Peptides against a protein of PDB entry 5ONS. Designs and how they scored, part 4

Target 1, 181 residues: chain A of PDB entry 5ONS
Amino acid sequence: MFKKFDEKENVSNCIQLKTSVIKGIKNQLIEQFPGIEPWLNQIMPKKDPVKIVRCHEHIEILTVNGELLFFRQREGPFYPTLRLLHKYPFILPHQQVDKGAIKFVLSGANIMCPGLTSPGAKLYPAAVDTIVAIMAEGKQHALCVGVMKMSAEDIEKVNKGIGIENIHYLNDGLWHMKTYK

## One batch from the design tools (peptide; made by RFdiffusion4, then SolubleMPNN)

Design b1_p8_4_s1 (from b1_p8_4, 6 letters changed)
Fold by OpenDDE base, seed 1:
Structure b1_p8_4_s1 (fold): chain B 181 residues (1-181), chain A 8 residues (1-8)
Amino acid sequence: as target 1 above (181 residues)
Amino acid sequence: SPVFTLAK
């Protein structure tokens, strides 16, 4: 989603949200990520402005005090940014790729099944379409936010093709955006 | 628990 993304070329405008809209967004986030509820006060303090940065390709980035927290496309589900996920790694269920898959993930490649079933990988139960954090063998922080294209069970059984779609990865255009005020 | 995990 952000392989060719840069702030200068791909951001259209920015909208500051009203309190009622913010409440709605918070409820949506809790629905998607129930574990985030106790943390919302520090993630989205009431005193801080909440904005949506509108980008090309119908991408919207939710920001609080300039920090990029979540993004969505065409008003679909919210994805956490890697920067938020690094602070709150429990927001998403995890999957772990093997060491050999790291370079490909960091190039924006989708995660193939063998990278999730090989030595060094850890495959956890997850249904198709689940948004997941992609961890890596020997690394502490998530490398990628992805979407399960197959269930974990099917990834193990079939073990070929795209297991997880790469949505946002470390050092992509969104990562380099850092903040937006 | 993981569906499947392999170590080095």
Scores: peptide ipSAE 0.020, ipTM 0.559, DockQ to the pose 0.072
Fold by OpenDDE base, seed 4:
Structure b1_p8_4_s1 (fold): chain B 181 residues (1-181), chain A 8 residues (1-8)
Amino acid sequence: as target 1 above (181 residues)
Amino acid sequence: SPVFTLAK
């Protein structure tokens, strides 16, 4: 969670990537998110420099024209920022939490199984470790980017414990970073 | 799992 993240305190440096590195990253993004391929030139135009904002705790934020697009930690998988996800909501598969879970998600809490199986929630097939967009009952835009800690099937069966880990949520430190040039 | 909560 970016709950304790502050741009002024937690950003170390910013580097501009060379063309070959950008190409590699684009390929990685397509591998992770196949559906993004038709949109990638729009999201990351060839004419625009790509930068990585390096932060504490081995966090890297991929930016283009100051827009925060993706982030990763310790060169792990890329996660889309909520700001990007709001523009391209199809980048991630969705899960929906009920109304009652909203306030907890927005406080950075992990999503417990009952919040995904209760009335008002919608649980869609997804394997463990899948990066997902957390939608909310009655809301248009994703509240959170998370990672399935249990498969959708197991969430339904067990219905106890952490179903989805909260990685990035609306109004967290990353959200408030907004842009970076 | 990723640790995105930064500690001072």
Scores: peptide ipSAE 0.016, ipTM 0.545, DockQ to the pose 0.026
Fold by OpenDDE base, seed 5:
Structure b1_p8_4_s1 (fold): chain B 181 residues (1-181), chain A 8 residues (1-8)
Amino acid sequence: as target 1 above (181 residues)
Amino acid sequence: SPVFTLAK
């Protein structure tokens, strides 16, 4: 999605959020990611301004002090940015692809089932539609934020087709946006 | 809930 994304062409405007709206968003984040609760005051300090960057295709990016934290589309679920995920890798459940899949993930390709079941990959229990961090054999940091298109169980059994949809990957347009103040 | 739609 963010393969052709750039700040100059795809950002429409930016709005600063009021305290009540921020509280609502924090509650939503806790509902999606229960493990984030102890860290929210650190990630979103009370003294720092919180903004939403509105982009084309109904994409919104949540920022704190210019740092891009989460994004969503059409009021859907929040996805953490890779930059936030690198700081707090436990925000999402993990899946690991084999070495051969790395170059395809980094080109924006969806993750095919064989890349999750082959030697070097690690497939962990997860339901369909779960937002996951895509790790890679031999790499420390997540390469991609994705969505399970099949359950882990079905990926193992069927082992054919798209297992995980690639939403945001390292060095895509969102990654290169870096900050927005 | 809505999810990201990828361009072809």
Scores: peptide ipSAE 0.017, ipTM 0.556, DockQ to the pose 0.031
Fold by OpenDDE base, seed 3:
Structure b1_p8_4_s1 (fold): chain B 181 residues (1-181), chain A 8 residues (1-8)
Amino acid sequence: as target 1 above (181 residues)
Amino acid sequence: SPVFTLAK
């Protein structure tokens, strides 16, 4: 079930990280997203302080200069925010949904297999549990950050049920935070 | 998994 989230009611505090902690986080990000390594210095410049916005339900948002970059829950993986992903669209592998799936994705719905196999969709090889950027037919920018619940192969073979879990989508509570200093 | 949604 989806939970309500807004900055005023769901943010607990914000802490500025020590240099050693920042280095550890950068290493984690490189391990998770190897392709980000050449870009990490401009995403998180050494001279700029890094902060963690602590939210309810054990959610943490990594910020630099007020920009929301990544988020995670508990000890789970880091997810890029859509705002960061729009600047660096290659951070995640892509999947494309058809036109008809757009409105559902933008309501927070999980992506069903037919929305990934139908005309107008593009399904690329990906293993289960892969964090992916959800693109849409006719749209330039990612609509959603999701997680493969089935492999691309199984999505094509079975073509029923939830293919990708919707984690963060355009115009959700995280998107509307915009910045936090 | 984390969920960030506004009331609809």
Scores: peptide ipSAE 0.017, ipTM 0.570, DockQ to the pose 0.028

Design b1_p8_4_s2 (from b1_p8_4, 5 letters changed)
Fold by OpenDDE base, seed 3:
Structure b1_p8_4_s2 (fold): chain B 181 residues (1-181), chain A 8 residues (1-8)
Amino acid sequence: as target 1 above (181 residues)
Amino acid sequence: SPVFVLAK
């Protein structure tokens, strides 16, 4: 179910993390995204304080110097923000939707299988539950962070129903926060 | 999973 989010109404507080907590989070990020390890020092420089923006519904946003980097809910997996993903597009494996699917993705809709198998789309091997960057035909930057609800193989075979769940998309409430210090 | 949506 879609939840309404607004910085003014849905942020509870912001805490600055201790060094030990930061180290733990960095380790978790490397476990989730092994390819991020060489870049983590510049994403989260040792000299810079790390903060958690605590939001309603057990949502936490990890920030450095006001930049929103990752978010999670209820101690679940970390998701990169689109703003971070635009700087480091390789953090997530990609899937590409066709032109017709763009407007639906940007409204928060889940990605249906035909939008991933049609001409203009590109479907790459990925297991169910994989966090992916949703690219679009003719666009350079990711439109959405999603989760595979079916494997790529099953999306191609079945080609019906929800292929990828839309978690965070361009111009949603998180995007419009932009920064938080 | 969380979904961030601006109130309309």
Scores: peptide ipSAE 0.014, ipTM 0.525, DockQ to the pose 0.028
Fold by OpenDDE base, seed 2:
Structure b1_p8_4_s2 (fold): chain B 181 residues (1-181), chain A 8 residues (1-8)
Amino acid sequence: as target 1 above (181 residues)
Amino acid sequence: SPVFVLAK
């Protein structure tokens, strides 16, 4: 989603949200990520304005105090930014790729099934369309936010094709957009 | 402005 993203070229505008809209978004986030509810007050303090950075290709980034928290495209589901995920790694269920897959993930490549079934990888139960954090052997922080294109069960059974779609990865255009105020 | 290219 952000392989060729640049703040100077791809941001259209920024809007500050009304309280009622913020409440609605918080409810959506809790629906998507039930485990985030106890943390939402410190992630999005009531005293702090919430903004949406509107970008090309119908991408919206939710920000608080300039910190990029979540993003979505075309009114779809919210994804946490890697920067938020690094602070709250439990927001998403995890999948782990082997060492050999790291360079491809960091190039924006989708994650093929063998990279999830090989030695060094760890594949955890997950349904298709689940948003997941992509971990790597020997690394502490998530490399990527992805979406399961197959269930974990099918990944092991079929073991061919795209297992997880790469949505946001370390050092992509969104990552390099550190803050926006 | 960010340079976003959605990788899928």
Scores: peptide ipSAE 0.018, ipTM 0.564, DockQ to the pose 0.032; fails the geometry check
Fold by OpenDDE base, seed 5:
Structure b1_p8_4_s2 (fold): chain B 181 residues (1-181), chain A 8 residues (1-8)
Amino acid sequence: as target 1 above (181 residues)
Amino acid sequence: SPVFVLAK
Protein backbone atom coordinates (compact mmCIF):
# COMPACT_ATOMS: atom_id res chain seq x y z
CA MET B 1 0.00 0.00 0.00
CA PHE B 2 2.74 2.44 0.95
CA LYS B 3 5.07 1.53 -1.92
CA LYS B 4 4.27 4.78 -3.74
CA PHE B 5 3.37 6.77 -0.62
CA ASP B 6 5.15 10.03 0.17
CA GLU B 7 4.38 12.88 2.55
CA LYS B 8 4.33 15.59 -0.12
CA GLU B 9 1.96 13.82 -2.49
CA ASN B 10 -0.33 11.82 -0.22
CA VAL B 11 -0.93 13.89 2.94
CA SER B 12 -4.02 16.11 2.85
CA ASN B 13 -4.15 17.77 6.27
CA CYS B 14 -3.47 17.36 9.98
CA ILE B 15 -5.82 17.89 12.92
CA GLN B 16 -5.00 18.17 16.61
CA LEU B 17 -7.23 16.09 18.84
CA LYS B 18 -9.09 17.19 21.94
CA THR B 19 -8.82 15.37 25.26
CA SER B 20 -12.16 13.59 24.90
CA VAL B 21 -11.25 12.24 21.46
CA ILE B 22 -7.89 11.04 22.72
CA LYS B 23 -9.59 9.14 25.53
CA GLY B 24 -11.84 7.42 23.02
CA ILE B 25 -8.91 6.40 20.85
CA LYS B 26 -7.01 5.03 23.85
CA ASN B 27 -10.00 2.86 24.71
CA GLN B 28 -10.14 1.58 21.13
CA LEU B 29 -6.45 0.72 21.24
CA ILE B 30 -6.89 -1.22 24.48
CA GLU B 31 -9.77 -3.16 22.93
CA GLN B 32 -7.62 -4.13 19.94
CA PHE B 33 -4.40 -4.65 21.87
CA PRO B 34 -5.13 -5.50 25.52
CA GLY B 35 -1.45 -5.88 26.32
CA ILE B 36 -0.79 -2.23 25.44
CA GLU B 37 -2.75 -0.83 28.41
CA PRO B 38 0.16 -0.61 30.89
CA TRP B 39 2.23 1.21 28.27
CA LEU B 40 -0.23 3.80 26.92
CA ASN B 41 0.81 6.55 29.34
CA GLN B 42 4.37 6.08 28.13
CA ILE B 43 3.44 5.86 24.43
CA MET B 44 0.91 8.72 24.66
CA PRO B 45 1.95 11.02 27.52
CA LYS B 46 -0.71 13.48 28.70
CA LYS B 47 1.57 16.46 28.11
CA ASP B 48 2.20 15.65 24.44
CA PRO B 49 0.01 16.77 21.53
CA VAL B 50 -1.93 14.07 19.71
CA LYS B 51 -2.75 14.56 16.02
CA ILE B 52 -4.32 12.72 13.12
CA VAL B 53 -2.62 13.07 9.74
CA ARG B 54 -5.23 12.63 7.02
CA CYS B 55 -3.96 11.07 3.82
CA HIS B 56 -5.34 10.01 0.45
CA GLU B 57 -7.33 6.80 0.15
CA HIS B 58 -8.97 7.44 3.53
CA ILE B 59 -5.77 6.68 5.44
CA GLU B 60 -5.29 8.28 8.86
CA ILE B 61 -2.08 8.28 10.89
CA LEU B 62 -2.15 8.84 14.65
CA THR B 63 0.83 10.84 15.90
CA VAL B 64 2.09 11.89 19.33
CA ASN B 65 4.71 14.62 19.55
CA GLY B 66 5.40 14.07 15.87
CA GLU B 67 5.97 10.32 16.14
CA LEU B 68 3.85 8.11 13.91
CA LEU B 69 2.24 5.49 16.15
CA PHE B 70 -0.78 3.90 14.45
CA PHE B 71 -2.62 4.08 11.15
CA ARG B 72 -6.01 2.97 9.85
CA GLN B 73 -8.12 3.12 6.71
CA ARG B 74 -11.81 4.02 6.47
CA GLU B 75 -12.35 3.86 10.23
CA GLY B 76 -11.09 0.28 10.29
CA PRO B 77 -8.80 -1.30 12.87
CA PHE B 78 -5.63 0.43 14.01
CA TYR B 79 -2.29 -0.91 12.81
CA PRO B 80 0.91 -0.05 14.66
CA THR B 81 3.71 1.49 12.63
CA LEU B 82 6.90 -0.50 12.39
CA ARG B 83 8.68 2.25 14.28
CA LEU B 84 6.34 1.80 17.25
CA LEU B 85 6.46 -1.97 16.92
CA HIS B 86 10.25 -1.92 17.09
CA LYS B 87 10.01 -0.17 20.46
CA TYR B 88 7.19 -2.40 21.71
CA PRO B 89 7.48 -5.69 19.81
CA PHE B 90 4.83 -7.41 21.95
CA ILE B 91 1.98 -5.23 20.62
CA LEU B 92 1.25 -7.79 17.90
CA PRO B 93 1.38 -11.56 17.70
CA HIS B 94 4.30 -12.76 15.59
CA GLN B 95 4.80 -14.90 12.51
CA GLN B 96 8.24 -15.74 11.14
CA VAL B 97 9.21 -16.17 7.48
CA ASP B 98 12.23 -18.05 6.19
CA LYS B 99 15.35 -16.33 4.86
CA GLY B 100 14.28 -16.71 1.25
CA ALA B 101 11.07 -14.75 1.79
CA ILE B 102 12.82 -11.68 3.24
CA LYS B 103 13.68 -9.99 -0.06
CA PHE B 104 10.12 -10.38 -1.32
CA VAL B 105 8.54 -9.04 1.87
CA LEU B 106 10.82 -6.00 1.65
CA SER B 107 9.60 -5.38 -1.90
CA GLY B 108 6.02 -5.25 -0.69
CA ALA B 109 4.98 -8.74 -1.73
CA ASN B 110 2.36 -10.70 0.15
CA ILE B 111 3.62 -13.65 2.16
CA MET B 112 2.91 -16.94 0.44
CA CYS B 113 2.13 -20.03 2.47
CA PRO B 114 5.37 -21.89 1.69
CA GLY B 115 7.32 -19.01 3.22
CA LEU B 116 5.53 -19.70 6.50
CA THR B 117 5.77 -23.51 6.52
CA SER B 118 9.30 -24.12 5.24
CA PRO B 119 12.40 -24.71 7.36
CA GLY B 120 13.45 -21.50 9.09
CA ALA B 121 9.89 -20.22 9.34
CA LYS B 122 7.75 -20.31 12.49
CA LEU B 123 3.98 -20.37 12.21
CA TYR B 124 2.01 -19.56 15.36
CA PRO B 125 -1.73 -20.02 15.97
CA ALA B 126 -3.74 -17.11 14.56
CA ALA B 127 -7.21 -16.62 13.11
CA VAL B 128 -7.95 -15.10 9.73
CA ASP B 129 -7.94 -11.27 9.74
CA THR B 130 -5.52 -11.11 12.70
CA ILE B 131 -3.00 -8.28 12.48
CA VAL B 132 0.48 -9.75 12.91
CA ALA B 133 4.12 -8.75 13.03
CA ILE B 134 6.21 -10.47 10.37
CA MET B 135 9.55 -11.57 11.76
CA ALA B 136 12.31 -13.23 9.78
CA GLU B 137 14.83 -15.97 10.35
CA GLY B 138 18.02 -14.37 11.63
CA LYS B 139 16.50 -10.91 12.15
CA GLN B 140 15.62 -9.27 15.47
CA HIS B 141 13.20 -6.56 14.33
CA ALA B 142 9.89 -6.96 12.51
CA LEU B 143 10.08 -6.55 8.73
CA CYS B 144 6.40 -6.04 8.11
CA VAL B 145 2.94 -5.51 9.56
CA GLY B 146 0.47 -7.85 7.92
CA VAL B 147 -2.98 -9.38 8.06
CA MET B 148 -3.68 -13.11 8.13
CA LYS B 149 -5.57 -14.00 4.94
CA MET B 150 -5.83 -17.60 6.10
CA SER B 151 -5.76 -19.07 9.57
CA ALA B 152 -2.48 -20.58 10.71
CA GLU B 153 -4.19 -23.96 10.60
CA ASP B 154 -5.26 -23.50 6.98
CA ILE B 155 -1.84 -22.21 5.97
CA GLU B 156 -0.32 -25.44 7.25
CA LYS B 157 -2.96 -27.67 5.63
CA VAL B 158 -3.45 -25.95 2.27
CA ASN B 159 0.07 -24.51 1.97
CA LYS B 160 -0.84 -22.67 -1.23
CA GLY B 161 -1.67 -19.06 -2.03
CA ILE B 162 -1.44 -15.88 0.02
CA GLY B 163 -1.11 -16.59 3.73
CA ILE B 164 -0.52 -13.05 4.96
CA GLU B 165 -1.23 -9.74 3.23
CA ASN B 166 1.62 -7.23 3.35
CA ILE B 167 0.25 -3.94 4.72
CA HIS B 168 3.33 -2.01 5.87
CA TYR B 169 6.96 -3.04 5.39
CA LEU B 170 10.43 -1.79 6.24
CA ASN B 171 11.61 1.04 3.98
CA ASP B 172 8.20 1.70 2.41
CA GLY B 173 6.72 5.19 2.11
CA LEU B 174 5.29 5.19 5.63
CA TRP B 175 8.64 4.14 7.11
CA HIS B 176 10.40 6.97 5.30
CA MET B 177 7.87 9.52 6.57
CA LYS B 178 9.63 9.14 9.96
CA THR B 179 7.96 12.08 11.76
CA TYR B 180 5.19 14.61 11.19
CA LYS B 181 4.79 17.74 13.35
CA SER A 1 -13.90 -4.49 10.18
CA PRO A 2 -12.65 -2.89 6.99
CA VAL A 3 -9.15 -3.80 5.88
CA PHE A 4 -6.66 -1.83 3.83
CA VAL A 5 -7.20 -1.83 0.09
CA LEU A 6 -3.84 -2.38 -1.57
CA ALA A 7 -2.96 -1.05 -4.97
CA LYS A 8 -1.69 -3.48 -7.59
Scores: peptide ipSAE 0.016, ipTM 0.552, DockQ to the pose 0.031
Fold by OpenDDE base, seed 4:
Structure b1_p8_4_s2 (fold): chain B 181 residues (1-181), chain A 8 residues (1-8)
Amino acid sequence: as target 1 above (181 residues)
Amino acid sequence: SPVFVLAK
């Protein structure tokens, strides 16, 4: 989670990527998110430079025209930013937490299993390690980008412990970064 | 403490 992230304090540098690197990243994104392929030229137009904002803790943020699109840590998987996800909500599979879980998610807390199995929540099939959009009962836009720490099946069976790790949430440090050119 | 730690 980005609770302690501050652009002024935690950004190290920004580099513009060469064409070959961009192509590689696009392919990686398609591999991770097959449904993004038809939209990728819109999200990352060929005419626009792609930059990586390098931050502390081996964080990299992929940007186009100042928009923060994806981020990764230590060259791991790419995660979409909430800002991108709000524009393209289908990039990730969804999970929905109940109303009571909202305040905890927005404080950076991991999503506990009961928040995914309770009335008002909606738990959809997903394997462990799947990057998911955390929706909320009664809300239109994703509150959080998370990672399944248990399969949906196990969340339902065990119904105890951390179901989804909170990676990026609304109003965290990354959200407040807004843009970067 | 880290700025943030991703799952992967």
Scores: peptide ipSAE 0.013, ipTM 0.538, DockQ to the pose 0.032

Design b1_p8_4_s3 (from b1_p8_4, 4 letters changed)
Fold by OpenDDE base, seed 2:
Structure b1_p8_4_s3 (fold): chain B 181 residues (1-181), chain A 8 residues (1-8)
Amino acid sequence: as target 1 above (181 residues)
Amino acid sequence: SPTFVLAK
């Protein structure tokens, strides 16, 4: 989603949200990520304005105090940014790729099934379409936010094709955006 | 938009 993304070229505008809209978004986030509820007040304090950065290709980035928290495309599900995920790694269920897959993930590549079933990888139960944090063998922080294109069960059984779609990865255009006020 | 580059 952000392989060729650049703040200067791909941001259209920024809008400040009304209280009622913020409440709606918070409810959506809790529905998607039930475990975030106890943390939402510190992630999105009531006293702080919430903004949406509107980007090309129908991408929207949710920000508080300039911090990029979540993003979505075409009114789809919200994804946490890697920067938020690094602070709250439990927001998403994890999958782990082996060391050899790291360079490909960091190039924006989708994750093939063998990279999730090989020695050094760890595949955890997850349904298709689940948003997941991609971890790597020997690394502490998530490398990527992805979406399961197959269930974990099917990845192990079929072991061919795209297992996880790469949505947002370390050092992509969104990562380098850092803040937006 | 999705990336269609394949890993490993």
Scores: peptide ipSAE 0.023, ipTM 0.635, DockQ to the pose 0.034
Fold by OpenDDE base, seed 5:
Structure b1_p8_4_s3 (fold): chain B 181 residues (1-181), chain A 8 residues (1-8)
Amino acid sequence: as target 1 above (181 residues)
Amino acid sequence: SPTFVLAK
């Protein structure tokens, strides 16, 4: 989603949200990520301005006090940014790839099934379309935010093709967009 | 920001 993303070329405008809209978004986030509820007042303090940065390809980025928190495309589900996920790693369920898959994930490649079933990987139960944090063998912080293209069960059984779609990865265009005020 | 070292 952000392989060729550049703040100067791909951001269209920015709008500041009203209180009622913010409340609606918070409710949506709790529905998607129930475990985030106790932390929302810390992540989105009442005193701080909340904005949506509108980008090309129908991408929207939710910001609070300039920090990029979540993004979505075409009114779809919200994804946490890696920067937020590094602060709150429990927001998403995890999957772990082996050491050999790291360089490919960091180039924006989708995660193939063998990278999730091989020694060094850890595959946890998850349904298709689940948003997941991609961890790596020997690394503490998530490398990528992805979407399950197959269930964990099918990944193990079929072990062929794309298991997880790479949506946002470390050092992509969104990562390099540190703040937006 | 976290720093990552690529390993193979």
Scores: peptide ipSAE 0.017, ipTM 0.578, DockQ to the pose 0.048
Fold by OpenDDE base, seed 1:
Structure b1_p8_4_s3 (fold): chain B 181 residues (1-181), chain A 8 residues (1-8)
Amino acid sequence: as target 1 above (181 residues)
Amino acid sequence: SPTFVLAK
């Protein structure tokens, strides 16, 4: 989603949200990520402005005090940014790729099934379409936010093709955006 | 080694 993304070329405008809209967004986030509820006060303090940065390709980035927290496309589900996920790694269920897959993931490649079933990988139960954090063998922080294109069960059984779609990865255009005020 | 498909 952000392989060719840069702030200068791909951001259209920014809108500041009203309190009622913010409440709605918070409820949506809790619905998607129930574990985030106790943390919302520090992630989205009431005193801080909440904005949506509108980008090309119908991408919207939710910001609080300039920090990029979540993004969505075409008003679909919210994805956490890697920067938020690094602070709150429990927001998403995890999957772990083997060491050999790291270079490809960091190039924006989708995660193929063998990279999730091989030694060094860890595949946890997850349904298709689940948004997941992609961890890596020997690394502490998530390298990627992805979407399960197959269930974990099917990944193990079929073990070929795209297991997880790469949505946002370390050092992509969104990562380099850092903040937006 | 596994084959990877780059995201656009």
Scores: peptide ipSAE 0.024, ipTM 0.665, DockQ to the pose 0.037
Fold by OpenDDE base, seed 4:
Structure b1_p8_4_s3 (fold): chain B 181 residues (1-181), chain A 8 residues (1-8)
Amino acid sequence: as target 1 above (181 residues)
Amino acid sequence: SPTFVLAK
């Protein structure tokens, strides 16, 4: 999603959200990520304005105090940014790739099933379409935010094709955006 | 089959 993303070239505008819209978004976030509820007031304090940075390709980035928190495309599901995920790693369920997969993930590659069943990888139960944090052995912080294109069970059984779609990865265009006010 | 495929 952000492989060719550049803040200067791909940001269209930024809007500040009204209270009612913010409330709606918070509810959506809780629905998507139930575990975030106790932390949401910390992540999105009531006193702080919430903004949406609108980008090309129908990408919207939710920000508070310039911090990029979540993003979505075409009003689909919200994804946490890696920067938020690094602070709150429990927001997403995890999957782990091996050391050899790191360079590919960081190039924006989708993760094929064999990469999730290889030695050093750890595949945890997850349904198709689940948004997941991609971890790597020996690394503390998530490398990537992805979406299960197959269930964990099917990944293990079929072991062929795209297992996880790479949505946002470390050092992509969104990562380099850093902040936006 | 390749293990990794670049995403657009």
Scores: peptide ipSAE 0.025, ipTM 0.644, DockQ to the pose 0.036

Design b1_p8_4_s4 (from b1_p8_4, 3 letters changed)
Fold by OpenDDE base, seed 4:
Structure b1_p8_4_s4 (fold): chain B 181 residues (1-181), chain A 8 residues (1-8)
Amino acid sequence: as target 1 above (181 residues)
Amino acid sequence: SFTPVLAK
């Protein structure tokens, strides 16, 4: 989503959300990520304004105090940013790719099934369309936020094709955006 | 299902 993203070129505007909208978004986030509920007041303190950075291609980035927290496209599901995920790694279920897959993930490539079934990888139960954190063998922090394009079961069975779509990865355009006020 | 589009 952000392979060719540049803040200077792809950000359109930034709007501050009203309280009612913020409340709605918080509820949506809890629905998507039930485990985030106890942390949401810390992540999005009531006293702090919430903003949406509107970008090209219908991308919206939810920010608080300049921190990029979540993003979505075309009012679809919210994805946590890697920066948020690094602080709260439990927000998403994990999948782990092997060492060899790392360079491809960091180039924005989708995660192929063999990279999830090979030695060094760890594939955990997950349904299609589940937003997941892509971990890597030997690494502590998530490399990527992805979406299961196949269930974990099917990844193991078929072991061919795209298992997880790469949505946001370390050092992509969103990562380099860092903050926005 | 929804498929994100690569940003330009």
Scores: peptide ipSAE 0.009, ipTM 0.530, DockQ to the pose 0.030
Fold by OpenDDE base, seed 3:
Structure b1_p8_4_s4 (fold): chain B 181 residues (1-181), chain A 8 residues (1-8)
Amino acid sequence: as target 1 above (181 residues)
Amino acid sequence: SFTPVLAK
């Protein structure tokens, strides 16, 4: 999504949200990520304004104090940014790719099944359409936010084709945006 | 379900 994304060229505007809208968004986030509830007050403190950065193609980025927290497209699900995920790695369930898959993930490529079943990879139970953090053999921080295109069970059984779609990856345009106030 | 802002 963000391979060629540029803040100057692809951001339309930024709006500050009303309190009622913020409350609604917080509820949506808790529904998507139940484990975030105890942490949401420090991620989005009540005293701090919340903004939406509106981008081309109906992309919205949720920000607090300039930090990019979540993004979504249209009325789709919220995805955490990698920067938030690095602070709160438990927000998403994990999958781990092998060493050989790293360079492809970091180029924006989807994750093929063999990269999730080979030695060095770790595949954990997950249903199709689950938003996941892509970890890598030998690395501490998530490389990518993705979506399961097959269940973990099917990835192991079929072991061919796209297992996980790459949505947001380290060093893409969203990563390099860093902050927005 | 995503329509990328720009190519992936």
Scores: peptide ipSAE 0.017, ipTM 0.565, DockQ to the pose 0.028
Fold by OpenDDE base, seed 2:
Structure b1_p8_4_s4 (fold): chain B 181 residues (1-181), chain A 8 residues (1-8)
Amino acid sequence: as target 1 above (181 residues)
Amino acid sequence: SFTPVLAK
């Protein structure tokens, strides 16, 4: 989603949200990520304004105090930014790719099934369309936020084609945006 | 309903 993204070229505007809208978004986040509920008050303190950075291609980035927290496209599901995920790694279920897949993930490539079934990878139960954190063998922090294009069961069974779509990866355009106030 | 698009 952010392979060629640039803040200077792809951001349209920024709006501050009303309290009622913020409440609605918080409820949506809890629905998507039930485990985030106990942490939401420190992630999005009531005293702090919440903003939406509107970007090209109908991308919206949710920010608090300039910190980029979540993003979505076309009113779809929210994805956590890698920066938020690094602070709260439990927000998403994990999948682990082998060492050989790392360079491809960091180039924005989708994750092929063999990279999830090979030695060094760890494939955990997950349904299709689940938003997942992509971990790597020997690395502590998530490399990528992705979406399961096949269930974990099907990835193991078929073991061909795209297993996980690469949505946001380390050192992409969103990562380099860092903050926005 | 679930179709992310690569941003340019």
Scores: peptide ipSAE 0.010, ipTM 0.533, DockQ to the pose 0.030
Fold by OpenDDE base, seed 1:
Structure b1_p8_4_s4 (fold): chain B 181 residues (1-181), chain A 8 residues (1-8)
Amino acid sequence: as target 1 above (181 residues)
Amino acid sequence: SFTPVLAK
């Protein structure tokens, strides 16, 4: 989603949210990520401004005190940024790719099934369309936020084609945006 | 479900 994204070229405007809207967003986040509820006060402190950065291609980035927390497209589900995910790695269920897949993931490539079934990979139960954190063999922090294009079960059985769509990866345009105030 | 469109 952010392979050729840059703040200068792809950001349209920024909107500061009203308290009522913020409450709605928080409820949506809790619904998507139930485990985040105890952490919302420190992730989204009441004293800090909450903004939506509107970007091209109907992309919106949710920010708190300039920190990029979540993004969505066309009012779809929220995805956590890698920067938030690194602080709170439990927000998403995990999948792990093998060492050989790392370079491709970091180039924005979708994750092919063999990269999830081979030695060094770890494939955990997950339904199709689940937003997942992509971990890597021998690495501590998530490399990518993706979406299951097949269930974990089907990935193991079919073992060919795109298993997980690469949405946001380390060192992409969103990562390099860092903050926005 | 919705599949995100790549921003380029």
Scores: peptide ipSAE 0.009, ipTM 0.541, DockQ to the pose 0.031

